# Peptides against a protein of PDB entry 2AZE, part 13

Target 1, 148 residues: chain A of PDB entry 2AZE
Amino acid sequence: AQECQNLEVERQRRLERIKQKQSQLQELILQQIAFKNLVQRNRHAEQQASRPPPPNSVIHLPFIIVNTSKKTVIDCSISNDKFEYLFNFDNTFEIHDDIEVLKRMGMACGLESGSCSAEDLKMARSLVPKALEPYVTEMAQGTVGGVF
Target 2, 101 residues: chain B of PDB entry 2AZE
Amino acid sequence: GRLEGLTQDLRQLQESEQQLDHLMNICTTQLRLLSEDTDSQRLAYVTCQDLRSIADPAEQMVMVIKAPPETQLQAVDSSENFQISLKSKQGPIDVFLCPEE

## One batch from the design tools (peptide; made by RFdiffusion4, then SolubleMPNN)

Design b1_p28_6_s3
Fold by OpenDDE base, seed 1:
Structure b1_p28_6_s3 (fold): chain B 148 residues (1-148), chain C 101 residues (1-101), chain A 28 residues (1-28)
Amino acid sequence: as target 1 above (148 residues)
Amino acid sequence: as target 2 above (101 residues)
Amino acid sequence: SPFKIHLSPLNKHIKLSVKLNAPPLPPP
C-alpha cells in the first residue's frame, strides 16, 4: 500500500513536470519563430532599400517598453552614473518585454493564440527544424497537451 | 495489478519526458545559434513604426529601456503608488522616448 | 500579487518583477 502510494506521488510529480516543460517548449518555439521572422523581415527590407537603416532609427534586442497614457505625469530620478532610475507615475502603466512586442507585431504568426491562417502556419513551420514541425502543427490546432 | 499499472505508467511518462527534453534541446540549440550569429543579431531590431503598431503614441507615451545584463526592474502598480525602479550593476541604463508620428 | 518574468534566452539577463497592490518601492 505504501509502495503504491509512493508511486502515485511520483506519477503526479512527473505529470506536473511534463506540463511545465510543455509550456516552456511552446514559449521557446514562439521565441524562435518570432526572432527568425523578425530577422527575415528586416533582411528583406534592407535588401529592398539597398541599405541598412540609420543607426539611431532602430532598437536592437534586448529591450523592454513602458507605455502609459499621454496624460500621465512621469517624474524620473536618475543617478549620476545612470545605473539607477526611479520613475513615479500618477496613473497606471504597462510593461512589455521584447518577446511580447514581437508577438503583438505578428512575428509569431499568431501561433501564440492558435489563430494561424494557412499562410501563417506555413511560415511558422518554415522557421523551425523539421523535428519541431509536428509540435508547431499541434500548437496551431490547439491540441497540445497529450502525452507523447 | 495496481502496482504493475503504476510502474507501466511511470515508464511511459519517462519516455514522454525524454521526447519532450529532446525537442527542448533542439529548440534551445536554435536559440543559441541565433544568439551567436552576428548577422542575425545585427538584424534583430524593431523600429519606431513597429512600436507605434502596438502602442499608438497619439494616445500612449512609449518609453524604451535598454539595460545591461542582470539589470533589475521592479514595478509597483497600485491605487496609491505607480512606480518603476531600475538598478544596473554592469553599466549605464539607456531610456528613450518614441516620438509621435 | 507580485509577478516575476524572465525574458527569452537571448535576453535572459533582464529580470522583471511586477507587484500589484504592493507598497511603494524605496528610492534607489
Scores: peptide ipSAE 0.020, ipTM 0.850, DockQ to the pose 0.450
Fold by OpenDDE base, seed 4:
Structure b1_p28_6_s3 (fold): chain B 148 residues (1-148), chain C 101 residues (1-101), chain A 28 residues (1-28)
Amino acid sequence: as target 1 above (148 residues)
Amino acid sequence: as target 2 above (101 residues)
Amino acid sequence: SPFKIHLSPLNKHIKLSVKLNAPPLPPP
């Protein structure tokens, strides 16, 4: 029937939209956890050291990282006002934004890859509002793909 | 029947989407709160040691780029071209190198 | 493959447009 066909199309559309929103939410959660965990780590470290780190020894967010072999030749052109940069490499490079760096540092507690220990999961849960805790649990289990 | 089943599915999906929207709003709010908290932003940093854990400066050169909002980054990484282009609209771009020591 | 990445709401500063020959890294 035409009506059933229309509803099936709508069903598929909604499923796809939900999937997209799930992905977006997961990323937002990871960011929140990573940031809060980073802040917590640094706060604790500064307390233990009884001083903040020297200003030029740290990189505040936001930032991006570019890395390449030390043997890579980089030609950099900079505009007079430093508004424009052009880097030419003679070999491959990698780009990482700050969130990716935090993830690789373990600041997202391994939640991004479903590699959470019990302690990691506990930490992750503690860094989000109560309403998000069930979703964090599902992320850790890899069960978010379902409709809830 | 089939029609009733589909109708029920759509209602359930609607509820699920509304839940997701709500959760996203909560999460976005939390991120805004973090951005507005001066102390949190002061503590939102990584060290050179952290970066070394990502890319060993003994083998890799690590550049840190700090750019103002709305900066555009275009990168090409292919067998023929290896290029990064940065264009800022709101201010100068700063580039740093992580020291080896 | 080319892709565009927007930084987080917390860090809405840089828009990445990357064209890679190899499989792209996971988006942040």
Scores: peptide ipSAE 0.020, ipTM 0.852, DockQ to the pose 0.243; fails the geometry check
Fold by OpenDDE base, seed 3:
Structure b1_p28_6_s3 (fold): chain B 148 residues (1-148), chain C 101 residues (1-101), chain A 28 residues (1-28)
Amino acid sequence: as target 1 above (148 residues)
Amino acid sequence: as target 2 above (101 residues)
Amino acid sequence: SPFKIHLSPLNKHIKLSVKLNAPPLPPP
């Protein structure tokens, strides 16, 4: 009886861990797709323009974005060495990391929300190694969550 | 019986987790390759136009923060204020404003 | 890991601490 109980506990532990890893893998896949898609887009754009963009017109990864209403008053304190910043806002603000920005740009092909067109799915599959393609398909179908 | 069934389930879950780990390793490897590729890193950028598509500077003020690895970001919503604290241990932090036009 | 934080007076008091990622991005 005790042995069975111990195994039941272990079973639940493993199921939970698998669920966590599934979430982690999905995020890693989205990151990979978004990054590769971004690079591809920019490469194409530079080829079309026959030159790179002006140095001060682009933001290289990594970065984070903070946005708030243009009416929001922000008080900023900066240490002398710029190692520390303190921002005080008088209203609501949003924070986004670079991956979130890429997702909103469509760089993850809508895979993050399960809103992939046939073309989006084709693009997403093309941006991952062959071994990951089945999982990308599962993500697009919303069928992720089963046991491998 | 029950014991045999549980034992079999655990074996199957172990195999599933191993496959999952394998896929994660593949993906992590790809990300490392991208991070180590100079050309990819050169092309790994967004434009102000991209940022405007996310949060239009005509309506929203957009700050871009470039910080060294392991920089701590703390966002606080308190009864007194809305606050963001940035603390770097590895170098200076740069903050830029996305132009409205 | 991806994150989107929206702080407003309608939310409960929130204190979130996130370390900025460095390439390559670690698993969330």
Scores: peptide ipSAE 0.019, ipTM 0.855, DockQ to the pose 0.077
Fold by OpenDDE base, seed 2:
Structure b1_p28_6_s3 (fold): chain B 148 residues (1-148), chain C 101 residues (1-101), chain A 28 residues (1-28)
Amino acid sequence: as target 1 above (148 residues)
Amino acid sequence: as target 2 above (101 residues)
Amino acid sequence: SPFKIHLSPLNKHIKLSVKLNAPPLPPP
């Protein structure tokens, strides 16, 4: 009885840990696809233009984006060593990390929404090692987690 | 019995977790390879045009923040106050405005 | 409460090769 109770607790613990790892793996896969796709896009663009992008036109990862209405008043303060920043807004704002930006750019091939076209899925599969292809397929079909 | 059933379930869950660990190791390895490749690092960028596609500077003010790893960000977005606080211990933070076209 | 900024897996401070405009920020 006590042994069964202990095993039940362990079962729930493992299920929760697996759920967390599934989420982490999906995010890692999306990051890999997005980064490789971004690099591929930029490489092709530079080849077609026969030159690097103009200066002052590119932002290297990592970064975050903050956007708000142009009407929003922002009070800014910065420490002398630039280690601390404080922004006070008079209205709402949005924050986007670089991965979210890449996703919205379509660099993750729509895999993040689980609604890929056949072409998008083909691209996504081509950007991951063979061992990850089945998981990419499951993500596209929305079947991840069905095993547990 | 119940004990046998639970034991079997735990074995199956262990196998599933091991598979996930294996896939995660593969994925992290690929990401490390990207970080170690000079050409990939050079090409890992977005353009101002990309940013405009996400938030149009004609209507939105867009700031770009480049911060060192482990930088702390505190954001308050409520009807009472709207604030972003950044604190770094590993180096200076850079803030830029995305210009309008 | 404070949280760590999510960065890409490349996770290092890279100097910008782009000169973007930014208004001067006064000290606190």
Scores: peptide ipSAE 0.019, ipTM 0.852, DockQ to the pose 0.107

Design b1_p28_8_s2
Fold by OpenDDE base, seed 3:
Structure b1_p28_8_s2 (fold): chain B 148 residues (1-148), chain C 101 residues (1-101), chain A 28 residues (1-28)
Amino acid sequence: as target 1 above (148 residues)
Amino acid sequence: as target 2 above (101 residues)
Amino acid sequence: AATKVYNFTITNKYLFSNLPQKKFVMSK
């Protein structure tokens, strides 16, 4: 009886760990797709323009953005060595991770929300190794969640 | 019996986890390869227009933070104080607005 | 509303900043 109880506890622990790893895998897939898609977009754009963009017009990964109303008053204190920053806002603000920015740009092909057109799904599949294609398909269908 | 059933379930879960680990290794390998590819890194950028596309460009300002690894970020959400604190240990932090704003 | 303090470490482990949360919205 005690042995069975111990195994049931272990079963639940493993199920939870698998669930966490599924989430991590999905995020890794989205990162890969978003990054490759971004690179392709920029490559194409530079080819069409026959030149790279001006250096000060682009922001390379990795980055974080903060957005707030243009009416928000921001006080900023910076250390001499620029190792420390302090920003005080008189109103609310938002912080966005770079991968979230890419997702909102459509770089993950809507896969992050399972909102993929046929073309989006085709693109997403083309940006991952063959072994990951079935998982991408499941993500698009919203069928990821079970233990395989 | 119950014991045998649980034992078999655990074996199946172990196999499933191993499959997940394998897929994750494939992903991390791809990401490492991308991080080592010079051309990919050169093209791994967004524009200010991209950033404005995710926020109302008419009403929002967008600040960009470029920080080295292990930088600490503290955000305070209070009716009395809205604050962001950045502390780096490995180098200077760059914070700027998009020039096009 | 109660004060909320969020502490993050920017890891930059692979290609991205890798915040524990992808979006934070502060509110009064």
Scores: peptide ipSAE 0.467, ipTM 0.916, DockQ to the pose 0.827
Fold by OpenDDE base, seed 5:
Structure b1_p28_8_s2 (fold): chain B 148 residues (1-148), chain C 101 residues (1-101), chain A 28 residues (1-28)
Amino acid sequence: as target 1 above (148 residues)
Amino acid sequence: as target 2 above (101 residues)
Amino acid sequence: AATKVYNFTITNKYLFSNLPQKKFVMSK
């Protein structure tokens, strides 16, 4: 009985660890898809324009964004070496990571929410190595969660 | 019996985790290769137009923060103080506003 | 409401900022 109980504890520990790794893998896959899709989009756009965009018109990864109402008053203190910033807002603000921005742009093909059309899924699969395609399919179907 | 069943479960879970680790290694390898590819890095950008689609500057201002790795960010949510603090250890932080249309 | 303080690290481990929390919205 005691031995069985010990093994059950270990089983639960392993299941939880696997679940955490599944979450990490999903995020990594989304990052890969979003990044490659972004690069592909921009490459095509530059080819059509026959030139790159103006340097000051683009924001390279990585970045984060902070947004707030235009009416929000922001006080900013910056160190001389620009190593330290302090922003004070008189109203609420939002912080968004770069990957979230890309997801909202559709760069992850809706895979993050399981809202993939057939074309979206085809694109997503084309942007990952062969070994990851089955997992992408499971993500699109919302069937990720079991053990392999 | 119960013991045999649990033992078998643990073996299967070990195999599953090994497969998962393998997939993660493949994925991280791809991300690393992309980070080392100059052409990909050159093309890895969004525009202010892209950001406007996320947060309309007609109603909201959008601040862009480019910080070096391991930069610490503190956000304070208080009725008395809404605050963001940034502290870098590896280099300067660049902050700019995304212009309106 | 009680003051909420959130501490994040911008890791930039691979290609992205990799914030622990991808979206943060202040409450009032």
Scores: peptide ipSAE 0.472, ipTM 0.917, DockQ to the pose 0.850
Fold by OpenDDE base, seed 4:
Structure b1_p28_8_s2 (fold): chain B 148 residues (1-148), chain C 101 residues (1-101), chain A 28 residues (1-28)
Amino acid sequence: as target 1 above (148 residues)
Amino acid sequence: as target 2 above (101 residues)
Amino acid sequence: AATKVYNFTITNKYLFSNLPQKKFVMSK
């Protein structure tokens, strides 16, 4: 049954590839939702304030956040051209990607953890093209693995 | 039989993957459109208040890194050293502290 | 604990920094 064995190997290969693509798609969807939701939030806020925020009060995408205790001693070395940085910490620190920050802000509507409310799900669906809505629904239900 | 079952599975998986590829294309297209929209880019920001919700500046310092594409980041977690190394190839890296209120 | 070294490339693909891992918490 060599032929069957070959097909089983191929089946497993395809399953793994599909799993990888599912993860990639989910992340892309979350990025899209989070980005659009962020833009909407800020647009609304600026409209209410009738002005944009002060330029030094905002951080535009893309960015990375590093946080540590105020008590942490940080030594920083910077090259003359600012192409290279070296930070030494005497204690633990955290690094947060921009999308991680947005997720924690709720910009992904809780879809990242499958814990979104009905209202959150409605918002999430409204922020993607129609073709992606079924997948968003599956993400919210935690049933993506059952679709493929 | 077993062969027929496997063959059918492969056909179904191929169809599923094609659907995924299609959805990914749609999604990446949307992301590209957003990246090209000036108004969206202008509004694509977080505030210091947002960062406080992640790491309260009253207790923690928050450092922001704005790096060009293809910048290398190395983080070391050891009992001897905690460090971050940044190396850009395309331009200068901007690092600044989130101001305290 | 053993030394952990994380190497990332900030791609900034599309809209975000796109680190392979979204959150890092260092530990002693």
Scores: peptide ipSAE 0.465, ipTM 0.916, DockQ to the pose 0.812
Fold by OpenDDE base, seed 2:
Structure b1_p28_8_s2 (fold): chain B 148 residues (1-148), chain C 101 residues (1-101), chain A 28 residues (1-28)
Amino acid sequence: as target 1 above (148 residues)
Amino acid sequence: as target 2 above (101 residues)
Amino acid sequence: AATKVYNFTITNKYLFSNLPQKKFVMSK
């Protein structure tokens, strides 16, 4: 009885670990898809324009963004070496990671929410190694975890 | 019996986790390769228009932060203090505003 | 609401900043 209880605890621990790894894998897949899709988009755009965009007109990965109302008053303190920043806002703000930005741009093909059209899913699968395609399909269907 | 069943479950979970680890290794390998590809890195950018699509500069000010690895970010959410602090150990932090078109 | 303090580390692992929380919205 006690042995069974111990194994049940272990089983639950492993299940939770697997669940965590599934989440990590999904995020990694989304990152890969979003990145490749972004690169592909920009490559095509630059080819059409026959030149790269001005250096100061683009933001390269990695980055984060902070957005707040244009009416928000922001006080900024910067160290001499620019190693330290302090921003004080008089109102609420938002912070968004670069991958979050890409997801909102549709670079992850809606896979992050399982909202993929047939074309989106086709694109998503094309941007990952063959071994990951089944998992991408599962993500699109919301059936991740069926095999594990 | 119950013990045999649990033992079998644990073995199956171990196998599943190994398969999962394998997929993760494949994925991380691809990400590393992309991070080392010069052309990909050159093309890995967003535009101000992209940022406007998620945070309209007509209503929102968008500030971009480029920070070295291991930079610490602290955000304080309080009605009395809305604050972001950044502290880098490896180099300077670059902060700039996205212009409105 | 009580003051909330969030501490993140910008990792820049592989391709992205990799904040532990991808989106942060202040309380209203």
Scores: peptide ipSAE 0.450, ipTM 0.915, DockQ to the pose 0.826

## One batch from the design tools (peptide; made by RFdiffusion4, then SolubleMPNN)

Design b1_p29_4_s1
Fold by OpenDDE base, seed 2:
Structure b1_p29_4_s1 (fold): chain B 148 residues (1-148), chain C 101 residues (1-101), chain A 29 residues (1-29)
Amino acid sequence: as target 1 above (148 residues)
Amino acid sequence: as target 2 above (101 residues)
Amino acid sequence: SKFYISKSIKEKIEKQKKEEEEEEEEEEE
């Protein structure tokens, strides 16, 4: 009885660990897809324009975005060397990392929300190594989480 | 019996975890390759139009923060305090405003 | 501490446009 209980505890521990790894893997896959898709998009755009965009017209990764109402008053304190910033807002704000921005741009093909069209899924699959394609499919179907 | 069943389950879970680890390694390798590819990094950018798709500057002020790696970010978003603190140890922080159309 | 925000992307673009215009004028001459 005690042995069975110990094994059950271990089972639960492993299940939780697997669940965490699944989440991490999904995020990594989304990042990969988003990055590759972004690069592909921009490459195509530059080819069409026959030139790269002006260096100061684009924002390279990594970055973070802070957005708030235009009515929000922001007080900013910056150190002389620009190593330290302090922003005080009089209202709520949102922070988004670059990956989240890419997701919202559709660079992850809607895979993050399970909103992949057939075309989106095809694109997503094309942007990952073959070994990851089945997992991408599972993500699109919402069937991730099963035991292998 | 129950013991045998649990033992079998644990073995299966071990195999599943190993498979996940393998897939994660593949994925992390791909990300590293992207980070090491100069051309890919050159093309890893967004435009103001992209940012507007996230938060329209006509309605929202959009601030872009370019911070060096390992920059400390602290954010407080409560009814009593709305604050962002940034501390960099590796270089200056650059802040841009996304213009309205 | 100072209140400072880096030049907006817009300002940078405007500067580049001006520089490009100046270069074009020099090439036409």
Scores: peptide ipSAE 0.042, ipTM 0.828, DockQ to the pose 0.015
Fold by OpenDDE base, seed 5:
Structure b1_p29_4_s1 (fold): chain B 148 residues (1-148), chain C 101 residues (1-101), chain A 29 residues (1-29)
Amino acid sequence: as target 1 above (148 residues)
Amino acid sequence: as target 2 above (101 residues)
Amino acid sequence: SKFYISKSIKEKIEKQKKEEEEEEEEEEE
């Protein structure tokens, strides 16, 4: 009985670990798709324009964005070595990393929410190695982790 | 019996975890390759129009922060305090504003 | 340019630069 209990504890431990890894893998896949899709989009755009965009018209990854009401007052303090910044807001703000920005741009093809059209899913699959394609399909169907 | 069943389950879970590890390794490798590819990095950018699509500058101010790796970010969003703290270890932090359309 | 450094930060950077230059000049005297 005690031995079975010990194994059951271990089983639960492994299940939780697997669940965590599934989440991590999904995020990695979304990042890969988003990055490659972004690169592809921009490559095509530059080819059509026959030139790259002006350097100051684009923001290269990595970055973060902070958005708040345009009425929000922001106070900024900078350390002497310029390595430390402090922003104080008089109202709520949002912070988004570049990955989240790309997701909201649709660069992950709606895979993050399982809202992929047939075309979106096709695009997503085309942007990952063959070994990852089945998992992308499962993500689109919302069936990842169904066995656990 | 039950013991054998649990033992078998653990073996199956181990196999499943190994499969996940393999897939994660493939994915991390792909991301690394992207980071090492000069052309990919050159093309890894968003535009002001992209930012407008997620946060309209007509209503929202959009601030872009470019910080070196390993930069620590702390944010407090409460009724009493709204604050962002950035501490870089490797270099200066650049802050840009996205203008209204 | 579509993107620019915030005015407040730019001003602070410029102020610090000016202060550093002034300190260097004072040390040379």
Scores: peptide ipSAE 0.048, ipTM 0.842, DockQ to the pose 0.022; fails the geometry check
Fold by OpenDDE base, seed 1:
Structure b1_p29_4_s1 (fold): chain B 148 residues (1-148), chain C 101 residues (1-101), chain A 29 residues (1-29)
Amino acid sequence: as target 1 above (148 residues)
Amino acid sequence: as target 2 above (101 residues)
Amino acid sequence: SKFYISKSIKEKIEKQKKEEEEEEEEEEE
C-alpha cells in the first residue's frame, strides 16, 4: 500500500513536470518561428529596397518596450554612468519584451493564440525543423498533450 | 495488479518526457544557430512602424530600453506606486522614445 | 541623478541625414 502511494506521488510529479516542459517547448517553438519569420521579412524588405534601413531607424533585439498614456507624467533618474535608471510614473504602464512584441506583430503566425489560418500554419511549419512540424500542427489544433 | 500498473505508467511517462526533451533540444539548437549567424542577427530588428502597430504613439508614449545582458528590471504597478527600476552590471543602458508619425 | 532620454529614432535619422549632407558638401569643395 505504501509503495503504491509513493508511486502515485511520483506519477503526479512527473505529469506536472511534463506539463511544464510542454509549455516551455511551445514557447521555444514560438520564439523560433517569430525570429525566423522576422529575419525573413526584413531580408525580403531590404532586397526590395535594394539597401538596408538606416542604422538609426531600427531596433535590434533584444529590447524592452514600455508604454503608457501620453498624459502620464514620468520622472526619470539616471546614474552618471547610465548603469542605473529609475522611472516613476503617476499612472499605470505596460511592459513588453521583444518576443511579446514579435507575437503581437504576427511573427509567430497567430500560433500562440490559436488564430492560425491555413496559410499561417503553412508558414509556421516551414520555419521549424521537420521533427517539430507535428507538434506545431498540434499547437494549432489545441491538441497538445493528447498522448499523455 | 495496482503496483504493476503504476510501474508501467511511470515507464510510459518517462518515455514521453524523453521525447519532449529531444524536441526541446532541437529547438534550442535552432535558436543557438540563429544567435551564431551574423546575418540573422543583423536582420533581427523591428521598425518604428512595427512598434506603432503595438502601441500607437498618438495615444501612447512608447519607450524603448536597450540594456546589456543580466540587467535587473524591477517593476511596480499599483495604486500606490508606479515604478520601473533598471540596474545594469555590464554596461550602460540606453533609453529612447518611439516618435509619432 | 539626471533626467535624460536618448533621442528618438526620428531625431537620430534626421541627424544622420544632416551628417551625410555635410559630408557630401565637403567632398564637392
Scores: peptide ipSAE 0.035, ipTM 0.830, DockQ to the pose 0.016
Fold by OpenDDE base, seed 3:
Structure b1_p29_4_s1 (fold): chain B 148 residues (1-148), chain C 101 residues (1-101), chain A 29 residues (1-29)
Amino acid sequence: as target 1 above (148 residues)
Amino acid sequence: as target 2 above (101 residues)
Amino acid sequence: SKFYISKSIKEKIEKQKKEEEEEEEEEEE
């Protein structure tokens, strides 16, 4: 009886760990898709324009975005060496990392929300190694972890 | 019996975890290769138009922060305090606004 | 220290163009 109980505890531990790894894997897949899709988009755009964009017209990864109402008053202070910044807002703000920005741009093909069209899913699959394609399909269907 | 069943379940879970680890390794490898590819990094950018699609500067102020790795970011968003603190240890932080259309 | 916001992307582009023009003028002199 005690042995069975110990194994049951271990079973639950492993299930939880697997769940965590599934989440991590999904995020990694989304990052890969988003990144490759971004690169592909920009490559195509540059080819169409027959030249790269001006260096100062683009923002390279990594970056973060802070947005707030235009009515928000922002007080800022920085160190002389620009190593430290302090922003004080009089209203709420939002912070987004570059990955979130890419997702909202649709670079992850809606896979992050399980809202993939047939074309989106096709694109997503094309941007991952073959070994990951089944998992991408499961993500799109919302069936990840169904065997657990 | 119950013991045999649990033992079998644990074995299956181990195999499943190994499969996940393998897939994760594939992903991390791909991301590493992308990070090491100069051409990919050159093309890894967004535009102001992209940012406007996320938060329209006509309605929202959009600030871009370029910070070195390991930069500390602390944010407080409460009824009494709205603050962002940035501290870099590896170099200067660059902050600029995304212009309106 | 006082907060110095970097020039907007638009302003950066304009600055770059101006600098390039100035460099071209200096090279022509």
Scores: peptide ipSAE 0.023, ipTM 0.828, DockQ to the pose 0.016

